# Ledger of designs, part 37: peptides against a protein of PDB entry 2V3S

Target 1, 95 residues: chain A of PDB entry 2V3S
Amino acid sequence: PISLVLRLRNSKKELNDIRFEFTPGRDTAEGVSQELISAGLVDGRDLVIVAANLQKIVEEPQSNRSVTFKLASGVEGSDIPDDGKLIGFAQLSIS

## One batch from the design tools (peptide; made by RFdiffusion4, then SolubleMPNN)

Design b2_p15_8_s4 (from b2_p15_8, 5 letters changed)
Fold by OpenDDE base, seed 3:
Structure b2_p15_8_s4 (fold): chain B 95 residues (1-95), chain A 15 residues (1-15)
Amino acid sequence: as target 1 above (95 residues)
Amino acid sequence: SARAEALKALGKKLN
């Protein structure tokens, strides 16, 4: 399996790492993304973007070691999105 | 799901 880390801010705006595995052929990007949402770790509005980027990293993990992407849930928030600070952005990386 | 619960448990605050 592929060992991954999802880095994003929680409801208190604190950075957290979420570790999980992805097994090609058994797991799907959308399925795992839905599980992240079910766990309360990802906003439901971010299903599409998380799934897209998870697919990107797992299809070529040796080349795509890290991907940072804008969250739909962060656009209308009070904080100005910032990829460097992961405000309104999340990051997936190979562990 | 079992995975969802595991995911929540694996959360780690960054310092």
Scores: peptide ipSAE 0.171, ipTM 0.793, DockQ to the pose 0.337
Fold by OpenDDE base, seed 2:
Structure b2_p15_8_s4 (fold): chain B 95 residues (1-95), chain A 15 residues (1-15)
Amino acid sequence: as target 1 above (95 residues)
Amino acid sequence: SARAEALKALGKKLN
C-alpha cells in the first residue's frame, strides 16, 4: 500500500496531518475521498478536487511526492487563500 | 464507516 498524508486545516483553522494508506486495485481515489468526507476531515464540496489530486499522486507516487491544490470550500471564506500557509489549500504527500 | 473512523483517529494536530 501507499502511505499518504493529507495536510489540511480543520474547522478551527488548525493545521492537521491525516495519515492513511491507499491500496491500488482495491481502493479508488473517489472512494477514499468520500471516506475522508465521511470522517469530517474534508468538506463535501472538495470531493472532486481531492479525488483528482489523490488519483494524481497514487498513479505515480515516485514522481508525485507532493501535490498542493486549491479547495472549493476555501474560495468563499473570509480568509485569503494562501498555498504557502495552506489557507484554502490542502496538500497530499507520500509518507 | 470503519475506515472513516480510523482516518479521524489518525488526525495529528501540528500547531
Scores: peptide ipSAE 0.171, ipTM 0.794, DockQ to the pose 0.353
Fold by OpenDDE base, seed 1:
Structure b2_p15_8_s4 (fold): chain B 95 residues (1-95), chain A 15 residues (1-15)
Amino acid sequence: as target 1 above (95 residues)
Amino acid sequence: SARAEALKALGKKLN
């Protein structure tokens, strides 16, 4: 399986690393993203963007070691989105 | 789900 880390801020704006595995052919990007939402780790509005980037990293994990992407849930937030600080952004990376 | 709970348990606070 592919060992991944999802780095993003929680509702208290604290950075968290979420570690999980992805098994190609058994798991789907959308399915795992839905599980992240069900766990309260990802906002439901971010299903599409998380799934898209999860798919990107697992299809070519040797080339896509890290992907940073804008969250839909962060667009209307009080803080200005910032990919460097992961404000309104999340990051997926290979462990 | 069981996996969802496992994912939550694997969360690590960084700051």
Scores: peptide ipSAE 0.175, ipTM 0.795, DockQ to the pose 0.356
Fold by OpenDDE base, seed 4:
Structure b2_p15_8_s4 (fold): chain B 95 residues (1-95), chain A 15 residues (1-15)
Amino acid sequence: as target 1 above (95 residues)
Amino acid sequence: SARAEALKALGKKLN
């Protein structure tokens, strides 16, 4: 399995690392993303973008060691999006 | 699923 870390800010704006595994051929990017949402770790509005980037990183884990992407849920938030600070952005990386 | 429950437990710890 592929060991991944999802880095994103919680409701208190604190950075958290969420560790999970992805098994190609058994898991799907959309399925795992839905589980992240069901667990309350990802906003439901971000299903599409999280799934797309999860698919990207698991396709070529050796080449795509890290991907940072803009969240739909962060666009109209109180804070201005910033990829460097992961405000309105999340990051997936290979553990 | 098993992973969903594990993620929820982890999320509660981190948040």
Scores: peptide ipSAE 0.158, ipTM 0.780, DockQ to the pose 0.652

## One batch from the design tools (peptide; made by RFdiffusion4, then SolubleMPNN)

Design b2_p16_1_s1 (from b2_p16_1, 8 letters changed)
Fold by OpenDDE base, seed 4:
Structure b2_p16_1_s1 (fold): chain B 95 residues (1-95), chain A 16 residues (1-16)
Amino acid sequence: as target 1 above (95 residues)
Amino acid sequence: SAFDEAAAAFSARSSA
C-alpha cells in the first residue's frame, strides 16, 4: 500500500496531517475522497479537486512525492488563499 | 477534538 499524508487546515484554521494508506486495485481516488468527506475531514465541495490530485499522486508515487492544490471551499472564505501557508490549499504527500 | 478523533479513526480504517 501507498502511505500518504493529507495536510490541511481544520475549521479553527489549524494545520493538521491526516495519515492514510491507499491500496491500488482496492481503493479508488474518488472512493477515498468520499470517505474523507464523510468523516468530516474534507469539505464536500472539494470532492473533485481532492480526487483528481489523489489520483495524480497514486499514479506515480515515486515521481509525484508531493502535490499542492487549491480548494473550492477556500475561494469564498474570509482569508486570502495562500499555497505557501496552505490557506485555501491542501497538500498530499508520500509518507 | 472532533477533528482529531476523526483523523485518528480515518488512519485506522486504512489497515482494516
Scores: peptide ipSAE 0.686, ipTM 0.916, DockQ to the pose 0.946
Fold by OpenDDE base, seed 5:
Structure b2_p16_1_s1 (fold): chain B 95 residues (1-95), chain A 16 residues (1-16)
Amino acid sequence: as target 1 above (95 residues)
Amino acid sequence: SAFDEAAAAFSARSSA
């Protein structure tokens, strides 16, 4: 399985790392993304972008060691999005 | 926190 870390800010704007495994052929990017949402870890509005980037990293984990992407939920927030600070952005990386 | 517990639970799901 592929060991991944999803780094994003919680409701208190604190950075958190969510560790999980992805097994190709068993897991799907959309399925895991839906589970993240169901768990309350990802905003439902971010399903598409999380799934897309999860797919990207798992299809080529050797070359895509890290992907940072803009959250739909972050655009509506009060803080200005910043990929470096992961404000309105999240990051998936290979553990 | 609820978030931390959810994160831990999610991590555990991967091991099952």
Scores: peptide ipSAE 0.688, ipTM 0.916, DockQ to the pose 0.958
Fold by OpenDDE base, seed 2:
Structure b2_p16_1_s1 (fold): chain B 95 residues (1-95), chain A 16 residues (1-16)
Amino acid sequence: as target 1 above (95 residues)
Amino acid sequence: SAFDEAAAAFSARSSA
């Protein structure tokens, strides 16, 4: 399995690392993303972008060691998006 | 927090 870390801010704007494994052939990017949403860890509006980037990192984990992407849920927030601070952005990385 | 608990639970699902 591929060991991954999803780094993003919670509702209190606190940075968190969510560790999880992805098993090709058993897990799907779409499915895992839906689980993240169901768990309250990811905003439902971010299904598409999370799934897309999760797919990207798991298909070539040796090349894509880390991917940072803009969240749809962060675009209309009061805080200005900032990829460096992961404000309105999330990051997936290989553990 | 609820988020922390959810994160921990999600991490645990990976080993199940």
Scores: peptide ipSAE 0.686, ipTM 0.916, DockQ to the pose 0.954
Fold by OpenDDE base, seed 3:
Structure b2_p16_1_s1 (fold): chain B 95 residues (1-95), chain A 16 residues (1-16)
Amino acid sequence: as target 1 above (95 residues)
Amino acid sequence: SAFDEAAAAFSARSSA
């Protein structure tokens, strides 16, 4: 399995790392993204972007060691999005 | 926190 880390800010704007494994051929990017949402770890509005970037990293984990992406849930927030600070952005990386 | 507990539970999940 592929060992991954999802880094994102919680409701208190604190940075957190969510560690999980992805098994190609058994797991799907869409399915795991839905599980993240069901767990309350990802906003439901971010299903599409999380799934797309999860697919990107698992299809070529040796080439895509880290991907940072803009969250739909962060666009209309009070804070100005910033990929460097992961404000309105999240990051997936190979552990 | 609830978030931390959820994160820990997710980390312990099995792929299926």
Scores: peptide ipSAE 0.686, ipTM 0.916, DockQ to the pose 0.705

Design b2_p16_1_s2 (from b2_p16_1, 11 letters changed)
Fold by OpenDDE base, seed 1:
Structure b2_p16_1_s2 (fold): chain B 95 residues (1-95), chain A 16 residues (1-16)
Amino acid sequence: as target 1 above (95 residues)
Amino acid sequence: SEFDARAAAFAARSAA
């Protein structure tokens, strides 16, 4: 399996690393993303973008060691999105 | 459920 870390800010704006495994051929990007949402770790509005980037990293994990992407949930927030600070952005990486 | 099983496999920690 591929060991991944999803780095993003929680409801208290604290930066968290969420570790999980992805098994190609068994797991799907959309399925795991839905499970992250069900676990309360990802905002439901971010299903599409998380799934798309999870798919990107797992299809070529050796080349895509890290991907940073804009969250739909962060667009209309009070804080200005900032990819460097992961405000309105999340990051997936190979652990 | 499948979601519960996956949730148990998620490990969240402070990245600060």
Scores: peptide ipSAE 0.268, ipTM 0.793, DockQ to the pose 0.143
Fold by OpenDDE base, seed 2:
Structure b2_p16_1_s2 (fold): chain B 95 residues (1-95), chain A 16 residues (1-16)
Amino acid sequence: as target 1 above (95 residues)
Amino acid sequence: SEFDARAAAFAARSAA
C-alpha cells in the first residue's frame, strides 16, 4: 500500500498530519475522501478537491511526492487563504 | 461499518 499524509488545519486551526494507507485496486480516491469526511477529518465541501488530488498522488506516487491544493471550505472563512501556512489549503504527501 | 473501519486506520497528530 501507499503510505500518505494529509496535512491540514483542524477545527481549532491547528496544523495536523493525518496518516493513512491507500491500496490501489482496492481503494478509490473518492471513497477514501468520503471516509475522511465521515471521520470528521475533512470538510464535506472539500470532497471534490481532496479526491482529485488524492487521485493525482496515487496514480503517480513516484513523481507526485507532494501536492498542495486550495480547499473549498477555506474560501468562505474569515482567514485569508495562504498556501505557505496551509490556511485554506491542504497538502498530501507520500510518507 | 466501512467508514468506521477506515476511521480506525487514520492516525492524526499535531504537525506544529
Scores: peptide ipSAE 0.268, ipTM 0.789, DockQ to the pose 0.142
Fold by OpenDDE base, seed 5:
Structure b2_p16_1_s2 (fold): chain B 95 residues (1-95), chain A 16 residues (1-16)
Amino acid sequence: as target 1 above (95 residues)
Amino acid sequence: SEFDARAAAFAARSAA
């Protein structure tokens, strides 16, 4: 399986790493993304963007070691989005 | 359920 880390800020704006495994052929990007949402770790509004980027990283894990993407849930927030600080952004990486 | 199993497999930690 592919060992992944989803780095994003929680409701208290604290940066957290969410570790999980992805098994090609068994798991799907959308399915795992939905499970992250169901676990309360990802905002439901971010399903599409998380799934898209999860798909990107698992399809070529050796080439896509890390992907940073803008969260839909962060657009309406009071803080200015910043990919460097992962404000309104999340990051998926191969661990 | 599948969701419950996956939720249990997620590991969260502070990245600060």
Scores: peptide ipSAE 0.269, ipTM 0.793, DockQ to the pose 0.141
Fold by OpenDDE base, seed 3:
Structure b2_p16_1_s2 (fold): chain B 95 residues (1-95), chain A 16 residues (1-16)
Amino acid sequence: as target 1 above (95 residues)
Amino acid sequence: SEFDARAAAFAARSAA
């Protein structure tokens, strides 16, 4: 399995790491993304972007060691999006 | 950095 970390700010705007494994051929990017949403770890509005970037990193984990992407849930927030600070952005990386 | 060593393990998942 592929060991992954999703770095994302929680509801208190604190930066946290969420660790999980992905098994190609058994797991799907959309399925795991839906589970993250069901666990309250990802906003439902971010299903598409999380699934797309999860697919990107697991299809070539040796080349795509880290991907940072803009969250749909962050666009309408009061804070200005910033990929360096992961404000309105999240990051997936190989553990 | 702002990162807190607080990690959430997502161990219990269902198959696709």
Scores: peptide ipSAE 0.221, ipTM 0.714, DockQ to the pose 0.200

Design b2_p16_1_s3 (from b2_p16_1, 10 letters changed)
Fold by OpenDDE base, seed 5:
Structure b2_p16_1_s3 (fold): chain B 95 residues (1-95), chain A 16 residues (1-16)
Amino acid sequence: as target 1 above (95 residues)
Amino acid sequence: SAFDERAAAFAARSAA
């Protein structure tokens, strides 16, 4: 399986790493993304963007070691989105 | 189920 880390800020704006495994052929990007949402780790509004980027990283894990993407849930927030600080952004990486 | 197993397997830690 592919070992992944999803780095994003929680509701208290604290940066957290969420570790999980992805098994190609068994798991789907959308399915795992939905599970992250169901676990309360990802905002439901971010399903599409998380799934898209999860798909990107698992399809070519050696080439896509890390992907940073803008969260839909972060757009309406009071803080200005910043990919460097992962404000309104999240990051998936191969661990 | 696979869903339940993964839900239990998610591991969160502070990245600060």
Scores: peptide ipSAE 0.263, ipTM 0.802, DockQ to the pose 0.136
Fold by OpenDDE base, seed 3:
Structure b2_p16_1_s3 (fold): chain B 95 residues (1-95), chain A 16 residues (1-16)
Amino acid sequence: as target 1 above (95 residues)
Amino acid sequence: SAFDERAAAFAARSAA
């Protein structure tokens, strides 16, 4: 399996690392993304972007060691999006 | 199920 970390700010705007595994051929990017949402770790509005970037990193984990992407849930927030600070952005990386 | 297994496997910690 591929060991991954999702770096994302929680509801208190604190930066957290969420660790999980992905098994190609058994797991799907959309399925795992839905599980993250069901666990309350990802906003439901971010299903599409999380699934797309999870697919990107697992299809070539040796080349795509890290991907940072803009969250749909962050666009309408009061804070200005910033990929360096992961405000309105999240990051997936190979553990 | 795979869903139940992963739900138990999610591990969150402070990154800063």
Scores: peptide ipSAE 0.262, ipTM 0.802, DockQ to the pose 0.135
Fold by OpenDDE base, seed 4:
Structure b2_p16_1_s3 (fold): chain B 95 residues (1-95), chain A 16 residues (1-16)
Amino acid sequence: as target 1 above (95 residues)
Amino acid sequence: SAFDERAAAFAARSAA
């Protein structure tokens, strides 16, 4: 399986790393993203963008070692999105 | 189920 880390800020704006495995052929990007949401670790509004970027990293994990992407949930928030600080952005990386 | 297994497998920790 592919060992991944999803780095993003929780509801308290604290930066967290969420570790999980992805097994090609058994898991789907959409399915794992839905499970992250069900676990309360990802905002439901971010299903599409998380799934898209998860698919990107698992399809070529040796080439796509890290991807940073804008969250839909961060656009309308009080804080100005900032990819460097991962405000309104999340990062997926190969562990 | 796969869902139950995944829920248990997620491990969150402070990145600070």
Scores: peptide ipSAE 0.264, ipTM 0.801, DockQ to the pose 0.137
Fold by OpenDDE base, seed 2:
Structure b2_p16_1_s3 (fold): chain B 95 residues (1-95), chain A 16 residues (1-16)
Amino acid sequence: as target 1 above (95 residues)
Amino acid sequence: SAFDERAAAFAARSAA
């Protein structure tokens, strides 16, 4: 399986790393993303962007060691999005 | 279920 880390800010705006494994052929990007949402770890509005980037990283894990992407949930927040600080952005990386 | 297994597999920690 592919060992991944999803880095994003929690409800308290604290930066957290969420570790999980992805098994190609068994798991799907959308399925795992939905489970992250169901677990309360990802905002439901971010299903599409998380799934898209999870798919990107698992389809070519040797080339895509890290991907940073804008969250839909961050756009509606009071804080100005900042990819460097992962405000309104999240990052997926190969562990 | 697959969902329950995944939920148990998620490991979150502070990155600060």
Scores: peptide ipSAE 0.264, ipTM 0.801, DockQ to the pose 0.137

Design b2_p16_1_s4 (from b2_p16_1, 10 letters changed)
Fold by OpenDDE base, seed 3:
Structure b2_p16_1_s4 (fold): chain B 95 residues (1-95), chain A 16 residues (1-16)
Amino acid sequence: as target 1 above (95 residues)
Amino acid sequence: SAEEERARAFSARSAA
């Protein structure tokens, strides 16, 4: 399986790393993203963007070691989105 | 699509 880390800020704006595995042929990007949402780790509004970027990283894990993407849930937040600080952004990386 | 019907382990920790 592919070992992944999802880095994003929680409701307290604290940066957290969420580690999980992805098995090609058994798991799907959308399915795992839905599981992240069900676990309360990802906002439901971010299903599409998380799934898209998870698919990107698992399709070529040797070349796509890290992807950073804008969250839909962060667009209308009180804080200005900032990819460098992962404000309104999240990052997926290969562990 | 439908969610996968199995449990998945997630390990969360501070990235500070």
Scores: peptide ipSAE 0.529, ipTM 0.834, DockQ to the pose 0.118; fails the geometry check
Fold by OpenDDE base, seed 1:
Structure b2_p16_1_s4 (fold): chain B 95 residues (1-95), chain A 16 residues (1-16)
Amino acid sequence: as target 1 above (95 residues)
Amino acid sequence: SAEEERARAFSARSAA
């Protein structure tokens, strides 16, 4: 399995690393993304973008070691999005 | 649906 880390800010705006595994052929990017949402770790509005980037990293984990992407939930937030500070952005990386 | 029925382990920790 592929060991991944999703780095994003929680509801208190604190940066957290969420570690999980992805098994190609058994797991799907959309399915795992839905599980992240069900666990309260990802906003439901971010299903599409998380799934798209999860798919990107797992299809070529040797090349795509890290991907940073804009969250839909961050666009309408009070804070100005900033990829460097992961405000309104999240990062997926290979552990 | 692509939703999986089995529970998945997530480990969350402070990244700071």
Scores: peptide ipSAE 0.528, ipTM 0.836, DockQ to the pose 0.119
Fold by OpenDDE base, seed 4:
Structure b2_p16_1_s4 (fold): chain B 95 residues (1-95), chain A 16 residues (1-16)
Amino acid sequence: as target 1 above (95 residues)
Amino acid sequence: SAEEERARAFSARSAA
């Protein structure tokens, strides 16, 4: 399996690393993203963007060691999005 | 389905 880390800010705006495994051929990017949402770790509005970037990193993990992407949930937030600080952005990386 | 009902392990920790 591929060991991944999802770095994003929680409801308290604290930066967290979420570690999980992805098994190609058994798991799907959308399915795992839905599980992240069900676990309360990802906002439901971010299903599409998380799934898209998870798919990107798992299809070529040797080339895509890290991807940073804008969250839909961050667009209407009170804080100004900032990819460097992961405000309104999240990051997926290979562990 | 069994797949949908299976719990996935997530480990969360504070990132420095």
Scores: peptide ipSAE 0.528, ipTM 0.818, DockQ to the pose 0.119
Fold by OpenDDE base, seed 5:
Structure b2_p16_1_s4 (fold): chain B 95 residues (1-95), chain A 16 residues (1-16)
Amino acid sequence: as target 1 above (95 residues)
Amino acid sequence: SAEEERARAFSARSAA
């Protein structure tokens, strides 16, 4: 399986790393993304973007060691989105 | 399936 880390800010705007495994051929990007949402770790509005980027990284884990993407949930937030600070952005990386 | 219904293991920790 592929060991992944999803880095994003919690409701207190604190940066957290969420570790999980992805098994190609058994797991799907959308399925795992839905599980992240069900676990309360990802905002439901971010299903599409998380799934898309999870798919991207698991397709080519050797070349895509890290992907950073804009969250739909962060667009209407009080803070200005910033990919460097992961404000309104999240990051997936290979562990 | 039972496997599909099993909750995935997630571990969260502070990145700071």
Scores: peptide ipSAE 0.523, ipTM 0.814, DockQ to the pose 0.118

Design b2_p16_2_s1 (from b2_p16_2 with R3S E4T E7V E15V)
Fold by OpenDDE base, seed 3:
Structure b2_p16_2_s1 (fold): chain B 95 residues (1-95), chain A 16 residues (1-16)
Amino acid sequence: as target 1 above (95 residues)
Amino acid sequence: SSSTVKVGDRTFTVVS
């Protein structure tokens, strides 16, 4: 399996690392993204963008070591989105 | 600190 880390800020705006595994051929990007949402770790509005970037990283994990992407849930937030600070952004990386 | 969240057969480890 592929060991992944999803880094994003929680409801208190604190940075968290969410570690999980992905098994190609058994897991799907959309399925795991839905599980992240069910766990309360990802906003439901971010299903599409999380799934797309999870797919990107697992299809070529040797070349796509890290991907940073804008969250739909962060666009309407009070804070200005910033990829460097992961405000309104999340990051997926290979552990 | 760390905690675990399980959804079905999948385990997520949350590190803060």
Scores: peptide ipSAE 0.839, ipTM 0.969, DockQ to the pose 0.960
Fold by OpenDDE base, seed 4:
Structure b2_p16_2_s1 (fold): chain B 95 residues (1-95), chain A 16 residues (1-16)
Amino acid sequence: as target 1 above (95 residues)
Amino acid sequence: SSSTVKVGDRTFTVVS
């Protein structure tokens, strides 16, 4: 399996690393993204963007070691989005 | 610190 880290801020705006595994052929990007939402770790509005970037990183993990992407849930937030600080952005990386 | 969240048979480890 592929060991992944999803780095994003929780509801208290604290930066967390969420570690999980992805098994190609068994798991799907959309399925694991839905599980992240069910776990309360990802906002439901971010299903599409998380799934798209998870698919990107697992299809070529040697080439795509890290991807940073804008969250839909961050657009209407009070804080100004900032990819460097991961405000309104999240990052997926290979562990 | 770390904590574990499970959804079905999937485990997520949250590190702060």
Scores: peptide ipSAE 0.837, ipTM 0.969, DockQ to the pose 0.966
Fold by OpenDDE base, seed 5:
Structure b2_p16_2_s1 (fold): chain B 95 residues (1-95), chain A 16 residues (1-16)
Amino acid sequence: as target 1 above (95 residues)
Amino acid sequence: SSSTVKVGDRTFTVVS
């Protein structure tokens, strides 16, 4: 399996690292993304963008070691989005 | 600190 880390800010705006595994041929990017939402770890509005980037990283885990992407939920937030600070952004990386 | 969240067969480890 592929060991992944999803880094994003929680409701208190604190950075969390969410570690999980992805098994190609068994798991799907959309399925795992839905599970992240069901776990309360990802906002439901971010299903599409999380799934797209999860698919990207698991397709080429050796070359795509990290991907940073804008959250739909972050656009409506009070803070100005910033990819460097992961404000309104999340990061997926290979563990 | 760390905690574990499980959804079905999926386990997520949350590190803060």
Scores: peptide ipSAE 0.839, ipTM 0.969, DockQ to the pose 0.957
Fold by OpenDDE base, seed 2:
Structure b2_p16_2_s1 (fold): chain B 95 residues (1-95), chain A 16 residues (1-16)
Amino acid sequence: as target 1 above (95 residues)
Amino acid sequence: SSSTVKVGDRTFTVVS
């Protein structure tokens, strides 16, 4: 399996690393993304963008070691999005 | 610190 880390801020704006595994051929990017949402770890509005980037990293894990992407849930927040600080952004990486 | 969240058979480890 592929060991992944999803780095993003929780509801208290604290940066967390979420570690999980992805098994190609058994797991799907959308399925795992839905599980992240069910776990309360990802906002439901971010299903599409998380799934898209998860798919990107697992299809070519050697080339796409890290991807940073804008969250839909962060756009309408009070804080200005910032990819460097992962405000309104999340990062997926191969651990 | 770390905690574990399970959804079905999937485990997520959250590290703060």
Scores: peptide ipSAE 0.839, ipTM 0.969, DockQ to the pose 0.963

